# Peptides against a protein of PDB entry 3PUK, part 69

Target 1, 227 residues: chain A of PDB entry 3PUK
Amino acid sequence: ERGLKSVVWRKIKTAVFDDCRKEGEWKIMLLDEFTTKLLSSCCKMTDLLEEGITVIENIYKNREPVRQMKALYFISPTPKSVDCFLRDFGSKSEKKYKAAYIYFTDFCPDSLFNKIKASCSKSIRRCKEINISFIPQESQVYTLDVPDAFYYCYSPDPSNASRKEVVMEAMAEQIVTVCATLDENPGVRYKSKPLDNASKLAQLVEKKLEDYYKIDEKGLIKGKTQS

## One batch from the design tools (peptide; aimed at target 1 K11 C108)

Design b2_p30_4_s3 (made by RFdiffusion4, then SolubleMPNN; from b2_p30_4, 11 letters changed)
Fold by OpenDDE base, seed 5:
Structure b2_p30_4_s3 (fold): chain B 227 residues (1-227), chain A 30 residues (1-30)
Amino acid sequence: as target 1 above (227 residues)
Amino acid sequence: MYSLDMFKLDKEKAKSLLESAEKRAELYKD
């Protein structure tokens, strides 16, 4: 049985590190809050060293330029993380690194992508979306990056109903990314009590899984897997 | 690869966005 942590690490290794690897080349890696937690959950510093990462930096913090080295940005496609990247490469005179490899954990909105393209396209050597928006905790356990999910899901205030739906959709999407990462199309199981939140989430996941595999890159319909 | 925003669209639009994402990845290659 393959643990979720190992699967996630292998995917990151293949999608990120192998994708930008050059023999004998070291890179500085920039992480945001989510990717820091993600990597911490599935690898060790020694693993990153083996992948050619010499230094890990927080993208949100001020950093001194290392202009002779290329930078690997493994970040969420958020305005905050993108803005920090743009500060590193927005001006030729203020470039902090030699070049950038960008790997987003999810689909990057066109608005953000166009902003990057307009500002520093010449500095970018790779830009890729890898669709990993969850954190593995145990072999079969993961956490979702959905702020305030607990609050809105269990809020008795009807004014929070719209936000609850948004949260449920976000959670369902991230669960589907787990399934995609595992190359699985599982039957969804849930505990229905004490609230119907689990039922609602399960329905959303089932629908999104169906859509995902019906319109995947290969045009294949993957049958249900046992999990 | 799909996102929350893609699933708010119809399947054809979602597919188009996926294809666009792949194209974007290809545009920046070292």
Scores: peptide ipSAE 0.031, ipTM 0.329, DockQ to the pose 0.092
OpenDDE base, seeds 1, 2, 3, 4: peptide ipSAE 0.024, 0.010, 0.025, 0.019; ipTM 0.349, 0.310, 0.302, 0.287; seeds 2, 3, 4 fail the geometry check

Design b2_p30_4_s4 (made by RFdiffusion4, then SolubleMPNN; from b2_p30_4, 9 letters changed)
Fold by OpenDDE base, seed 2:
Structure b2_p30_4_s4 (fold): chain B 227 residues (1-227), chain A 30 residues (1-30)
Amino acid sequence: as target 1 above (227 residues)
Amino acid sequence: MYSLDMFKLDKEKAKSLLESAEKRATLYEE
């Protein structure tokens, strides 16, 4: 199966679950808003059980401590999610869980990373970044987690110009994560009319693709694929 | 969702990312 959902699941399985797997061990998994949507789009609860997850908790909610169990944090690298994590482990006397495995869905800013290290590094067994910032809808269809993207892209209000740029950058980043997940460097097609939004987005994606593959882990430049 | 543009890299940024990656790797110990 090469559908987008299956590819995303395989990537998560390999990058997250296989990485922290321990025979006979169950973990509590903490999710935020994005990762809840992400996992719900590409797996079932039974799949998570098979990966050693016994309970799924919302990181933003108040939770009862389960001090004998390790926790798997699959979260976005946002201040909000990080702050919630820090509350779980910030106090030595009142840790929510035995230890933490942290997997970020995107690059974690150094400021947030350093904040984590300074506060509770001893409680962390893993801290890794993966690059999945999209929601697969179908085998070849995905959506982006960019709030108000439609509004800012099509707003006639000039005051929204700066926000439009931010939104377009965010969309481009997420599209590149799709390509990276699929290991593809495609040519980008778009409709240029009536607005130039698609053209601008395409340019951003093309540039980001170039940058991504130029600096991949192997230092190789991936040529354009025909997809 | 909060994210940084990791795809716009100059030499300094690339160096910083490498250093950050090395720092993160120190947390992989069990």
Scores: peptide ipSAE 0.031, ipTM 0.357, DockQ to the pose 0.062
OpenDDE base, seeds 1, 3, 4, 5: peptide ipSAE 0.026, 0.031, 0.019, 0.037; ipTM 0.339, 0.337, 0.300, 0.364; seeds 1, 5 fail the geometry check

Design b2_p30_5 (made by RFdiffusion4)
Pose (drawn by RFdiffusion4):
Structure b2_p30_5 (pose): chain A 227 residues (1-227), chain P 30 residues (1-30)
Amino acid sequence: as target 1 above (227 residues)
Amino acid sequence: EEEEEEEEEEEEEEEEEEEEEEEEEREELS
């Protein structure tokens, strides 16, 4: 099947689980709020065992160290989600697991990355960005994770216009992970209609996905596709 | 003008290589 959640599942399995899957052994997977919703969206937690995950646990709440099991961090590039990882490895009195495998849902900010590039420890065996920043709500419908996006798009023009841009970029980059997961590099068009916001956004997405496919690294897609 | 265009193309290629190297470094923090 080619359901939107089937496509995303195929990406998570190959880009995350298979990428660190050691045939004979199992791992513990850690999730933040987003990745929980993402995985619950495209599979049952039963399917995870077959993928090398014996236990899933929330990265937020404190956990008991299992120094003989390797950890699979499947998290977003969020300050909270990352600060929690740094509590397990490096500073201080660490560690909590035998090894660390980090998979970011989206591009990791240099600011956050530096905070973990230091307290690295030989543990962090891998750090990849897979670019999936959306929810496959239905086989043909997707939703983003841009909190309070509606308000900060149609609010007046007061002080909180600086956050409108923050929301506008968050939508743009997050939409780009939708195209990348679908292995599509589509042409961009907007409606040029009420308030003309789709124009500002259409430009951000166009610019960002040009920079994106200048780096992919999957090498499957470059230049505009038939979409 | 043609030599300036060739130099800009070479600078773009070098920036792309540097970005690839930074991504590889991020993948191999061990």

Design b2_p30_5_s1 (made by RFdiffusion4, then SolubleMPNN; from b2_p30_5, 16 letters changed)
Fold by OpenDDE base, seed 5:
Structure b2_p30_5_s1 (fold): chain B 227 residues (1-227), chain A 30 residues (1-30)
Amino acid sequence: as target 1 above (227 residues)
Amino acid sequence: KEEEAKKEEEKEKKELEEKKERLKEMENLE
């Protein structure tokens, strides 16, 4: 049985590093908060060096231009990360790097995608979405990256009901990306709580799993697997 | 309900295809 960390690393290696690999070429890799945690959970700096990464930089920080090198952006599809990318390539005269390869951890909204396309499309060599919005902790344990999930899911304030729904949707989406990464169609298991949050989440996951396996690229409906 | 579900599935599939096309259009050759 392959540990979740090794599966995640394999996914990143094949979807990101192998996709943009060029013999003898080194790249600067730009990470955000989520992808920093993600890579730290499943690889070492030596692994990144073997994949042709010379330096890792934080996308949110001001950085000196390295105009002769290409940049690999492995980032979340957020306004903050996208705005930082646009600052690196938005000016024709002030490009920080030679070119960009962009790999989003999840679905990039059309508004952000169009903003990128309008501003700096000529600088982009690749733009992919790899659907990996979770952090592996142990062999079969992961952490969902949903801001304020605990607060909104357990809030006694009924005014937070709409935000709770958004959080549940985001968690369900991330669970589906785990299943897709593991190539598994699990039978959903949960323990009910007084607020029935677990049941609601399970229903969302089951629905999204059904949709994913029906409309995925392979068009293959898989049987239930052991979780 | 089944007809609505099928319509939503078709919409999601179309959106996914359009997205793949948009991503491909952004890629530049070296």
Scores: peptide ipSAE 0.027, ipTM 0.477, DockQ to the pose 0.258
OpenDDE base, seeds 1, 2, 3, 4: peptide ipSAE 0.019, 0.026, 0.022, 0.026; ipTM 0.384, 0.458, 0.423, 0.464; seeds 1, 4 fail the geometry check

Design b2_p30_5_s2 (made by RFdiffusion4, then SolubleMPNN; from b2_p30_5, 16 letters changed)
Fold by OpenDDE base, seed 1:
Structure b2_p30_5_s2 (fold): chain B 227 residues (1-227), chain A 30 residues (1-30)
Amino acid sequence: as target 1 above (227 residues)
Amino acid sequence: DEEEKLKKEKEEKEKLEKKKEELKERENLE
C-alpha cells in the first residue's frame, strides 16, 4: 500500500486545493523543481484536473500571459522561485495572470516574504506555508530535500563542521515535519557509524519531536507509535 | 472586456472537461 503517498496527497489537497477552491473556477498551477517531483510522486494529472487545475506550468520557464485565469503557485520558498513569481506580477501592465494564490512548501524567510509583500501584495489572494518538504518514495519511505546533505555529512574536512550542523538541523526539521504530517510520534532508531552522524541526527529529531508535541494544537503529549 | 474574459474562461473549461474525459478513458484502458 502507498500509505505515505496517500497521506501527502491528502495533505496537499486539504492545505492547498481546498483552501483556494471556488466552484466552477479553474486555475493554472505553477510548479518549481521540488514541487514537480512532489506532485509526481503522489498524484496523477487526472487528480489535479479534479481539483480544478487546467494546466501545469514550470515557474522557471517563460510563459505566455493568461490574464483571465488565476494562478496557483505551489513552490518552495527559494530566491529562485520567488524571483520567478515576482516577474509574473512585478509590473501592473505585465501581469501574467489575474491573481495569485501562493503556497510554500516550507517556512518562507522574512526577507523573501517582505520582498513579495512590497512588490506584489495587491495581486496575492492567499499566501500560506504548508510545511511539506519531503518526497514520498514508498509507504514508509521518504526522501529529505536537504541540499548537499551527503557532502557535508560525510565531509572529513573540519572546516565543514558548522555547515554539517546546519544540514543536520534541516534534516531533523524535515523529519519532524513528516511525523507531524503523519500524526505520528515514532520511536527513533538508528545505526551507529564511525562518524556518529546517525546518532546526532536522532538526538536532534527526538528533541524536536518533544518540542512539537508539547506545543501541539491540543496541548496533548501523544504516545510513541510503532511506525 | 469582462465579457470576453468570461467567454475565454468558459472555453478553457470546456477544453479541460474534454481532456479530463480523455484521460479517464486512457486510465481505464491501462
Scores: peptide ipSAE 0.014, ipTM 0.390, DockQ to the pose 0.011
OpenDDE base, seeds 2, 3, 4, 5: peptide ipSAE 0.017, 0.014, 0.014, 0.012; ipTM 0.294, 0.369, 0.352, 0.323; seed 2 fails the geometry check

Design b2_p30_5_s3 (made by RFdiffusion4, then SolubleMPNN; from b2_p30_5, 16 letters changed)
Fold by OpenDDE base, seed 1:
Structure b2_p30_5_s3 (fold): chain B 227 residues (1-227), chain A 30 residues (1-30)
Amino acid sequence: as target 1 above (227 residues)
Amino acid sequence: DEEKKKEEEEKEKKELEERKKKLEEMENLE
């Protein structure tokens, strides 16, 4: 069964669509490469129509202005996606849409956030980070969106050691976001390998999980789950 | 070590609160 996909959809529905929903109002939704893959993995176009989305547009493409409609940006916090957003609203005379609702899939770096605030704040009705940076494949299987993870994790070149650590940190962060989304505190299991990559990743995940549950909204430490 | 850990946790909480405030300030209510 597609349990993880349903959970991801429910998360998006609650965190994004329900958050900005207005009765009788239709929005244009702007997606980037990651969020296109994410939504395609867990919903259909009919589901989006039910949530008040009239059309989906690619943020990277040149689009015709629809000045009477509000835009829902569901995008990753990357320089490329942010720059495309800024082009849509950077000029008062050239605004593509009536207003923007922005939902980032992960933590937006301060540099990007400040750039948005400085240039487009008056056009933004909502800006939120929803912490969903993974692709569900199967009921309990997901893919981490960490570029070049394979290359850096398995590189024999010592010069890549620092980059390997950054990649592992990003992977660990994404695993924690999955656990948070599923409301699970899993027991971490791994197989030791000569490079000890799995052990290092497991330790990072464990530490981050502990930190997350200590500072979560409820301030409650949950017990370990068996799943 | 425990004091240092506590200080780090307090710093992280403060940073999260400041971030939340910045997000709220950017929002325009209809």
Scores: peptide ipSAE 0.084, ipTM 0.568, DockQ to the pose 0.276
OpenDDE base, seeds 2, 3, 4, 5: peptide ipSAE 0.152, 0.051, 0.075, 0.070; ipTM 0.620, 0.530, 0.550, 0.550; seeds 2, 4 fail the geometry check

Design b2_p30_5_s4 (made by RFdiffusion4, then SolubleMPNN; from b2_p30_5, 15 letters changed)
Fold by OpenDDE base, seed 4:
Formats: sequence, C-alpha cells, structure tokens
Structure b2_p30_5_s4 (fold): chain B 227 residues (1-227), chain A 30 residues (1-30)
Amino acid sequence: as target 1 above (227 residues)
Amino acid sequence: KEEEEKKKKEEEEKELEEKKKKLEEMENLE
C-alpha cells in the first residue's frame, strides 16, 4: 500500500505541477505556513526541482522582484495569504513576477476570490482549488491544520463554546478531505471522554462523510473500509 | 427531513458548479 505521503505527493503532482507544467520553464513557488509543512511532509527539494521549481519562497516574507519568472502560488485560501498575493500583483509597477498560477489547498471563499479577480485577473494564468487540507505524518497518520484546535477543544471556558464548534467543524472537514484523497470511507472510531469532544467530532465526521459520498455522482457507495 | 436534505444538497451542488464555472472563466482569460 502506498503510504499517505505518496498519495498526497501524487495528488499535488497531478493537480498542481502537471497542470501548470511547461517544458523548459522554471517557476518560483510561493508557500504559506500550511503548504510549507505539507510539502515538507511529502517531498524533498529535489522532487520540486524535477517539477520545474527553481526556488521556494515564503509568501509572508519580503521578497525581491524576479520579473522574468512566473510564480506558482500554492497557498491556503486565507485572508493573510491572499493579501500577500495581492501585494505581489496589485499594481502594474509593483508586480514581483511575470505571471501567477494559484492553487488553493481548499475551497476559496467568494469574497476572497472576487477580491483576487478584481485586482489581479490580468496577472493570473491559473486559479484552482485542490482540496488538500491535511499534513501526512506517517503511512496512515495525518495532522489536521486547525489553528488553536487544542486550546478551543479543551478550554474549560464556556465563552469559547461557539469557537469550539467552528474548530470541530473545520477538523471534520479536513478528515473528510483525507478520506476523499485516499478514496476511503473509514468506519469512525472514537473513545468518549468526559468532555464529549470525541463523540461530537465523530458525529460531524460521519455526517460529512455521508453527505460527501451521497453527492458523489457515481453512486459508488464504497463499503466502510476496516481501518 | 429527506426533502430538506435533498434541497440543501442541490443548493450545495449548484454553488459548487457556479464556483467551478468562475474558475474556468479565469483560466480562459488568457
């Protein structure tokens, strides 16, 4: 069985690198915090060189213009990452790169998408969502990218209850994304703890899995895989 | 409940299709 890292790398290769590949063309790749961790978990710099990436840069850092090169933005659909992109292309005089290819790790909200379209449409050659919102650790182990998940899930402060629900929803969405990426419908297993967070998360995951696989047009209700 | 769930799914599917169409339009602006 190909480990989760191999599956994720294959997905990125197909959805990102193969999609924007041009023979003999080198690109600068811009990463955010999440995509830096993601790529670090499933590939080496040598693998990126083979895919036509000459340099990787952090989108949040100040960077010198390389106007002759195209940029590949592999970023999360967050206001912070989008604002950094907009700074790179917002003005004709301020363009840091020749053109942009944008690949979002998840669904981009319409508000952010419209902001990009209004400001930078002429500089964008590709804009896609690839639905990879998890970090593979081991062959069957992944880490969810949910900011402050531990704090909100385990906070005894009742004022954080609404934020806890949002965090659990985001975790459930990422778990479903893992299942979709692996083409697996796992049986949900959890151990209930006094805080009932595991039970609530499991219910959210089960509901979202049911919704995902019911919407899958091919009607292939894949049987629950024993994991 | 089943009708409401079906309607919600149809709305989500429509929203996804509209978003895909917007993305395709951006790719064709070259």
Scores: peptide ipSAE 0.012, ipTM 0.319, DockQ to the pose 0.235
OpenDDE base, seeds 1, 2, 3, 5: peptide ipSAE 0.000, 0.014, 0.011, 0.005; ipTM 0.299, 0.339, 0.323, 0.282; seeds 2, 5 fail the geometry check

Design b2_p30_6 (made by RFdiffusion4)
Pose (drawn by RFdiffusion4):
Structure b2_p30_6 (pose): chain A 227 residues (1-227), chain P 30 residues (1-30)
Amino acid sequence: as target 1 above (227 residues)
Amino acid sequence: SIDAFEKSEERPESLKEAAENIAKLFENAE
C-alpha cells in the first residue's frame, strides 16, 4: 500500500531502525512528545520488536541505567529533548547506557548540536537527521507540529509579530520534510488571495527546499520533480 | 538521512536560521 503512514513507516524503518539494527541484539528506544505521536501514528508498538526494539521509554521522565543495552534516541531537535540526552551521557556522573544512537526528526540547530558535540563521549556512535516533521494522520492527510500557529498568523500587528516569522519558518521547514519524505521536489505556487500569506510562505518553502536538496545525502532527488 | 557530524557545517544559513527558530518555538511552547 502507498498510504501516507505506509510511506513514513518505510522511511523510519530504513533510515532509523535498519540503520542501527544489529541482527542478534535488541535496543531500548527513547521518544519525546513528537516522536511518540509519530510512531503511534504509523505502527503498533508490537511491530517494534521485529525492528530491534525491546523496550520503549519516555526521554523526559528519569529512567534507570541499563549499562549493557544500547540506546536508540529518536527525538526532535528540541532543547528539552536534547537536554535530556545530555543527562544520560557526559555531564555528569554519567553514563546510563552502553552506546547512543541519535536520530533527529529534523535539522539540528548548531546551538543544540554543540551542547552535545562536547559532552559527546565515545558512546554516541551515530547522529543522523532523517527529516520527518509531520504526522501521517490519514493515508492522504498530514498535520504539522507548529504550536499556536493559527493565532500567530492572524493576530493583530502588536508585539508578537516576531513570533509570526518563527511560526512561518517552522511551517516552511516542516512542510519541506513532507516533500522530502515523499521524495518530491515540487514547484511552488500560492493562491494570492486573502491577506496574501501563502505568498510569504510559498517563498520560504521554495528557498528552503532548494537549500535542502543541495544537501539531501539520500541522493534520490535533485531538481524539480513531476509534482 | 543526513549525518549531522559531517554535514552540519555545510548547511545554508536559511536552514540554520529556520532550525534555530523552530527550536525557539518549542521552547516558547513549553

Design b2_p30_6_s1 (made by RFdiffusion4, then SolubleMPNN; from b2_p30_6, 13 letters changed)
Fold by OpenDDE base, seed 1:
Parts: C-alpha cells; sequence; structure tokens
Structure b2_p30_6_s1 (fold): chain B 227 residues (1-227), chain A 30 residues (1-30)
C-alpha cells in the first residue's frame, strides 16, 4: 500500500505535470509558500527534473525574466499569489516568461479567476483548479492549511463564534479533499473535548463526505473504507 | 480538446461555499 505522500505526488503528477507536458520542453516552476511545503513533503528535486522542471522560483520574490521559457505556476488561490502572477504577465512589454500554465491547489474565487482571465488570457495556456489543499506529514498523517484555525477553534472569546464556524467548515472541506484524493470514504473517529470542536468537525466532515460522493463522477455513493 | 480555463464544476454547493470562506480567511491572514 502506498503512503499518503506517494498518493499526493501521484495526484500532482497526473493533474499538473501530465496535463501540461510537452516532449522536450523545459519549464520554470513558480511556487508559493503552501506549494513549496507541499512539494517538499512528497517529492525530491530529482522528481521535478524528471517532469521537465529546470528551476524552481518563489513567486513572491523579484525574478529575472526568462522570456524564452514557459512558466508553470503551482500556487494556492490567494490574492497574494495571484497578484504576483499578474505582475509577471500584466504588461505585454514586461512579461517575465513566454507563457503560463496555472494550477490552483483549491477552488479559486470567481473574482480572482475572472481577474486573471481579464488581464492575462492571451498569455495563459492552461488554468485549472485541482484539489490538493493539505500537506502530508507521515504515511497516514496530514495537516490542513487553514489560516488561524487553531486560534479561532480554541478562542474563548464569544465574538469569534462566527469565525470559528467558518474555520471549521474550511477544515472539513480540506478533509473531504484528502478523502477524495485518496478515493476513500473513511469512518470518522474522534475524542471528545470540552469545547466539542472535534465532534462538530466530525459531523461536518461526515455530512460533506456524503454530499461529495453523491455527486461524484461515477454518481455512486461509496461505502465506508476502513482506515 | 481541453479548455484553457477549467474550474471545478462538480463540487457540492456546500463545498464551494466552504472553499470561498477559506479563501476569505486567506485574505484576512495576509
Amino acid sequence: as target 1 above (227 residues)
Amino acid sequence: MIDVFEKIDKRSPILKEAAEKRAELYELAE
């Protein structure tokens, strides 16, 4: 059985590298903070070289133009990352690269997506959303990337109740994303805590899993997978 | 033939809403 890291790498290879692969073509890969951590957790530089990546650059940094090469943006759908991309291609005379392939690790809000389309459509060869918004830590362990999740979930301040709900929903979605990536419908187990966060999160996950599998590509509800 | 711009179309409304909320949190964290 393959560990979580292997599954994530396979997903990235299929969804990203295979999607934009052209024989003999090398690309510059642009990463943000999240995708840097993600790739570091599930692959080596040699793996990326085999996929036609010549160099990796941080999207947040000022970079020298390489106008003869195409760029592969593997980034999170955040305003910061999108703005950095737009600066690379916003001006026709100052394009950093020949063209761009963009793969978002999660759903990109329509506002950002439309902003990209309006500004840089002619420079974009591919812009696709994928579902990889988690970081594998161990073979069976992963972490979620939800900003301030810990703070809001454990905050005693009642004024944060609404934000806590938003955070929990976001976490639940990411857990469902993991399950979808692994093609699993696991039974949820949790330990009760005074704040009952685990119970609430578990309920959200179960509900969202059910909804997800009802509308999957096969239209089949999968049975529970023993984890 | 593939579309240049491809969004996730088969998300449940609940999951889509959750993703949008998460995106909002990202904006707040920056």
Scores: peptide ipSAE 0.239, ipTM 0.731, DockQ to the pose 0.418
OpenDDE base, seeds 2, 3, 4, 5: peptide ipSAE 0.230, 0.239, 0.252, 0.235; ipTM 0.727, 0.706, 0.726, 0.719; seeds 4, 5 fail the geometry check

Design b2_p30_6_s2 (made by RFdiffusion4, then SolubleMPNN; from b2_p30_6, 14 letters changed)
Fold by OpenDDE base, seed 5:
Structure b2_p30_6_s2 (fold): chain B 227 residues (1-227), chain A 30 residues (1-30)
Amino acid sequence: as target 1 above (227 residues)
Amino acid sequence: MIDVFEKIDKRSKSLKDAAEARAELYEEAS
């Protein structure tokens, strides 16, 4: 199975579900906007049932406590998602679930980690980061989760220049996670247009790929692949 | 109970070590 969707599902299965699996145990899974789209793109509800998930809940919504069940949080490392998690476990008397397994789709900032640690560390059984910050569409097509990317990239307002740079960096980072997921170090190709957005993004991606593949998991230098 | 944040507290923030950190995350995800 070589399709991007199947690769992503396999990685999620290994990194998330296999990591917290317990025979005969069902968990409630909490998703945010991004991970809802991500799982919807690469699996079916029947697949999640096979992995021991009984119910999927939206982390942003108010939910009834199920204090006898453990919760699996598969969420993006954003203040919004983290704050929702903290509301579930921040109060000793009002914990919604028995315990939490947290899996972030990308690197979580120290500020957010510290906030979680200070508030509800005793309720957490697992806290791990995985490297999947994109949504697979087709075998070779994906989409990025960067808020307002279109607006800032094409804004004619000079006052948005700094924000445009931040958005470009975020996009480049997510593209690199796609390459990492596929174990690829491709040459970057782009179409030249009147605007330099594609060129700027390409430069950022090349730089980040270079940094990522300086040393691989085995301490070896990985050369460019054909893509 | 094991401190689930021990690994995070010791995580390198240097750009040079970022490659190894990402590689480790890749392996965890694969």
Scores: peptide ipSAE 0.027, ipTM 0.442, DockQ to the pose 0.079
OpenDDE base, seeds 1, 2, 3, 4: peptide ipSAE 0.021, 0.018, 0.015, 0.017; ipTM 0.482, 0.455, 0.472, 0.456; seeds 1, 3 fail the geometry check

Design b2_p30_6_s3 (made by RFdiffusion4, then SolubleMPNN; from b2_p30_6, 15 letters changed)
Fold by OpenDDE base, seed 2:
Structure b2_p30_6_s3 (fold): chain B 227 residues (1-227), chain A 30 residues (1-30)
Amino acid sequence: as target 1 above (227 residues)
Amino acid sequence: MLDVFEKIDKRSKGLKEAAEKRAELYKLAE
């Protein structure tokens, strides 16, 4: 089955679970709101058990320390999620877990990344970006996670113009992550409606795709594929 | 040996700036 869900799961398995796997080692996995939805969309609890995850915890909730076990943080690069992580390891005498593996679903801003390094470097075994910032719904359907995207895109208030631009950029970025996950460089198609949002988004996606493949891991420009 | 801290986003400056702006949006949404 070549559905988007299976592709996403394979990506997570390779980028996260295989990356931090140690023989005979069990980990506690910490999820935030986005990654809870993400994993729920593409795997079962039995799948996670097979990958060495003993329990799943919500990063936002108060949790009892399990100091003998390492923790796998699969989280979005948001201040809220990062702050929760930092609370778990902020005190040398009261660390909640033995050590941490951190995998971010998207690009982590340098300021946030450096904050983690400065605060908890000794407790971190891995801190990596994996570039999966979308949720697969069906074989060819996905949803984006951009706060208030609808509101800003359709806001008539000129004061929201700058925020609209940010939202459009965020949406384009996430679409590029889908293409990267599927290893595709598609010709962008859109359905035009009263507003020019679709056209603007299409232009942003095309530009970002060009930039991504131009400077990808292989340094190769991939030709356009059929989407 | 793998680096503990690994940045894999090699995208353009513009994309990095966009990511930082998204971080600000998340702050506002929280």
Scores: peptide ipSAE 0.202, ipTM 0.694, DockQ to the pose 0.429
OpenDDE base, seeds 1, 3, 4, 5: peptide ipSAE 0.029, 0.189, 0.032, 0.074; ipTM 0.385, 0.681, 0.554, 0.683

Design b2_p30_6_s4 (made by RFdiffusion4, then SolubleMPNN; from b2_p30_6, 13 letters changed)
Fold by OpenDDE base, seed 1:
Order: structure tokens, then sequence, then C-alpha cells
Structure b2_p30_6_s4 (fold): chain B 227 residues (1-227), chain A 30 residues (1-30)
């Protein structure tokens, strides 16, 4: 049985590295905070070297141009990461790399997507959205990356109700991406707590799972798995 | 020439909206 880490790595290898791989070509890979944690959790530097990555760089930092090499951006669809990418390719005379392959860890908002398209389309060879927005911790344990999730979910302040809903929806979406990555449609189990957060999240996950599999690439509705 | 932006992630409206809301949260957290 494969652990969650190996499954995540296989997904990244197939969706990212195999998609842009060219024989004999080395690329510079740009990572943000989330994808740094993600790759660190499921692979080693030697694995990346085998995939044709010569060096990894932090997208947030100022970097020296390497104009003869293509860059692989594996980043989250956040304004910060996108802005850093735009700085690399926004100026025609000051492009840091030869070309870019962009792979987002999740759905990229239309505003950011259109901004990239309008500014840097000629420099981009690939632009894909994949569904890996979680960190594998153990063989069957993962952590969601939703800012301030704990704060809003457990806040007694009624003024945070709207933000709590946003956070819950974001968490549910990420859980669905985990299930999609694992190719599973699990039965959802939860423990009752004083706050109805667990029940609400479970309901959101179940609904979103159903919606996801109805519109998946194969158009197949999967039955419940024994997860 | 292939339009690299032609194909988008195929998701329901609800999932798209959730993703956009999450992105806003990321922006606020940075």
Amino acid sequence: as target 1 above (227 residues)
Amino acid sequence: MIDVFEKRDKRSKGLKDAAEKRAKLYEEAE
C-alpha cells in the first residue's frame, strides 16, 4: 500500500514534470512557501534532479537572471506568487528566464489568470492548474493550508461568521482535492463538538465531492470507497 | 500556435467561487 506522500509525489510527477519534460533539458524550478513545504514533504532533492531540475529557487526572493534556461514555476495561485512571476517576465528587456512553465496547485482566480495572460502570454509555454493544495504529514494524514482557519472556526465573535463560512468552504475544497488526488470518494466521519464545525464541514465535503465527480474528466460518478 | 490558456480547470461554480474566496484569504494573510 502506498502512503499519501508517495501518491502526492506521483501526482506531481505526472501532472507537472512529465507534462513539461524535454530530453536533455534542465530547468530552474521556482517555488513559493506552500510548494516548498509540499515538495519537502514528499520528495528529495535527488528526485528533483532526476526530473531535470538543476536548482530550486524561492520565487519571493530577488534572483539573478539565467536567460538561457527555462523556468518551471510550481506555485500556489496567490496574488503574491503571481506578482513575483510577473516581475520575472513583465519586462521584455529584463526577462529573468528564457521561458516559463506554470503549474498552479489549485484553481487560479480569473483576475490573476487574466492578469498573467495579458502581461506575459508570449513567455509562457504551459499554464496548468492541478489539484494539490494540501501537505501530506503521514501515510494517511494531511494538513490543509487555509490561512487563519483555526481562528475563524473557533472564534466566538459573531462578526466573523461570514469569514468562518469562507474558511469552511476553502477547507472543504481542499479536502476534495485530496480525495481527487487519491481517486477516492470516501464516507465522511466526524466527531461531535460543542461547535458544529465538524458537522458543517462534513456536509460541505460530501456535497462538494458529489459535485466534483459529476463533472470530472471522465464524467463518471464514483461510488463510496472504504476509506 | 497552441493557446496555453485555452483550457481551464473544469469545476463547478461553487468550487470556483470557493477557490476565489480562498485566494482572497491568502492575500489578506500575506
Scores: peptide ipSAE 0.031, ipTM 0.617, DockQ to the pose 0.410
OpenDDE base, seeds 2, 3, 4, 5: peptide ipSAE 0.025, 0.030, 0.113, 0.031; ipTM 0.574, 0.587, 0.719, 0.561; seeds 3, 4, 5 fail the geometry check

Design b2_p30_7 (made by RFdiffusion4)
Pose (drawn by RFdiffusion4):
Order: C-alpha cells, then sequence, then structure tokens
Structure b2_p30_7 (pose): chain A 227 residues (1-227), chain P 30 residues (1-30)
C-alpha cells in the first residue's frame, strides 16, 4: 500500500530502526511528545519488537539506568528534548546507557547541537537527521506541529508579529520534510488571494527546499520533480 | 474546545500511484 502512513513507516524503518539494527540484540527507544504521536500514527507498538525495540520510554520523565542496553533516541531538535538527553550522557555523574543513537526528526540547530557536541562522550555512536516533521493523520492527509500557528497568522499587527515569522518558517521547513519524505521536489505556487500570505510562505518553501536538496545525502532526488 | 491546524492533502495518480499534487492550508476548528 502507498498510504501516507505507509510511506512514513517505510522511512522510519529504513532510516532509523534498520540503521542501528544489530541483528542479535535489542534496544530501548526514547520518545518526546512529537515522536510519540508520529510512531503511534503509523504503527502499533507491537511492530516495534520486530524492529529491534524491546522497550519504549518517555525521554521527559526520569528513567532508571540500564547500563548494558543501548539507547535509540528518536526525538525532535527541541531544547527540552535535547536537554533530557544531556541528562543521560556527560554532565553530570553520568551515564545511563551503554551507547547512544540520536535520530532527529528535523534539522538540528547549531545552538542545540553544540550543547551535545561537547558532552558527547564516546557513547554517542550516531547522530542523524531524518527529516520527518509531520503527522500522517490519514493515508492522504497530513498535519504539522506548529503550535498556535492559526493565531499568529491572523492576529492584528501588534507586538507579536515577530513570532509570526517564527511560525511562518516553522511551517515552511516542516512542509519541506513532507516533500522530502515523499521524495518529491515540487514546483511552488500560491493562490494570490486573501491577505496574500501563501505568497510569503510559497517563497520560504521554495527557498528552503532548494537549500535542502543541495544537501539531502539520500541522493535520491535533485532538481524539480513531476509534482 | 478549539483546535488550530496546519493541514494538507496528497494527491496521487489512480493508474501509477505517483504523487501529482501537494497542498497545504491553515484551519480553525470548534
Amino acid sequence: as target 1 above (227 residues)
Amino acid sequence: EVEELVTGTVERDPETGKVTHISTSVELEF
């Protein structure tokens, strides 16, 4: 099947689980709020065992150290999600697991990355960005994770316009991960209609996905595709 | 309850299953 959640599942399995899967052994997977919703969206937690995951736990709440099991961090590049990882490795009195495998849902900010590039420890065996920043709500419908996006798009023009841009970029880069997961580099068009916001956004997506496929690293797609 | 959504649809070709169109919209629900 080619359901939107089937496509995303095929990407998580190959880009995350298979990428650190050691045939004979199992791992503990850690999730933040987003990745929980993402995984619950495209599979049952039963399917995870077959993929090398014996236990899934919330990265937010404190956990008991299992120093003989390797950890699979499947999280977003969020300050909260990342600060929690730094609690397990490095500073201080650490560690909590035998090894660390980090998989970011989206591009990791240099600011956050530095905070973990230091307290690195030999543990962090891998750090990848897989670029999946959406929810496969239905086989043909997707939703983003841009909190309070509606308000900050149609609010007046007061003080909280600086956040509008923050929301506008968050939508743009998050939309780009939708195209990348579908292995599409589509042409961009907007409606040029009420308030003309699709124009500003269409430009951001156009610019960001040009920069994106200048780096992909999957090498499957470059230049505009038939979409 | 109020929900603010940024949502979209993916369209595919019925013969080949290839992606032909992607859209995005902003919605407000009660």

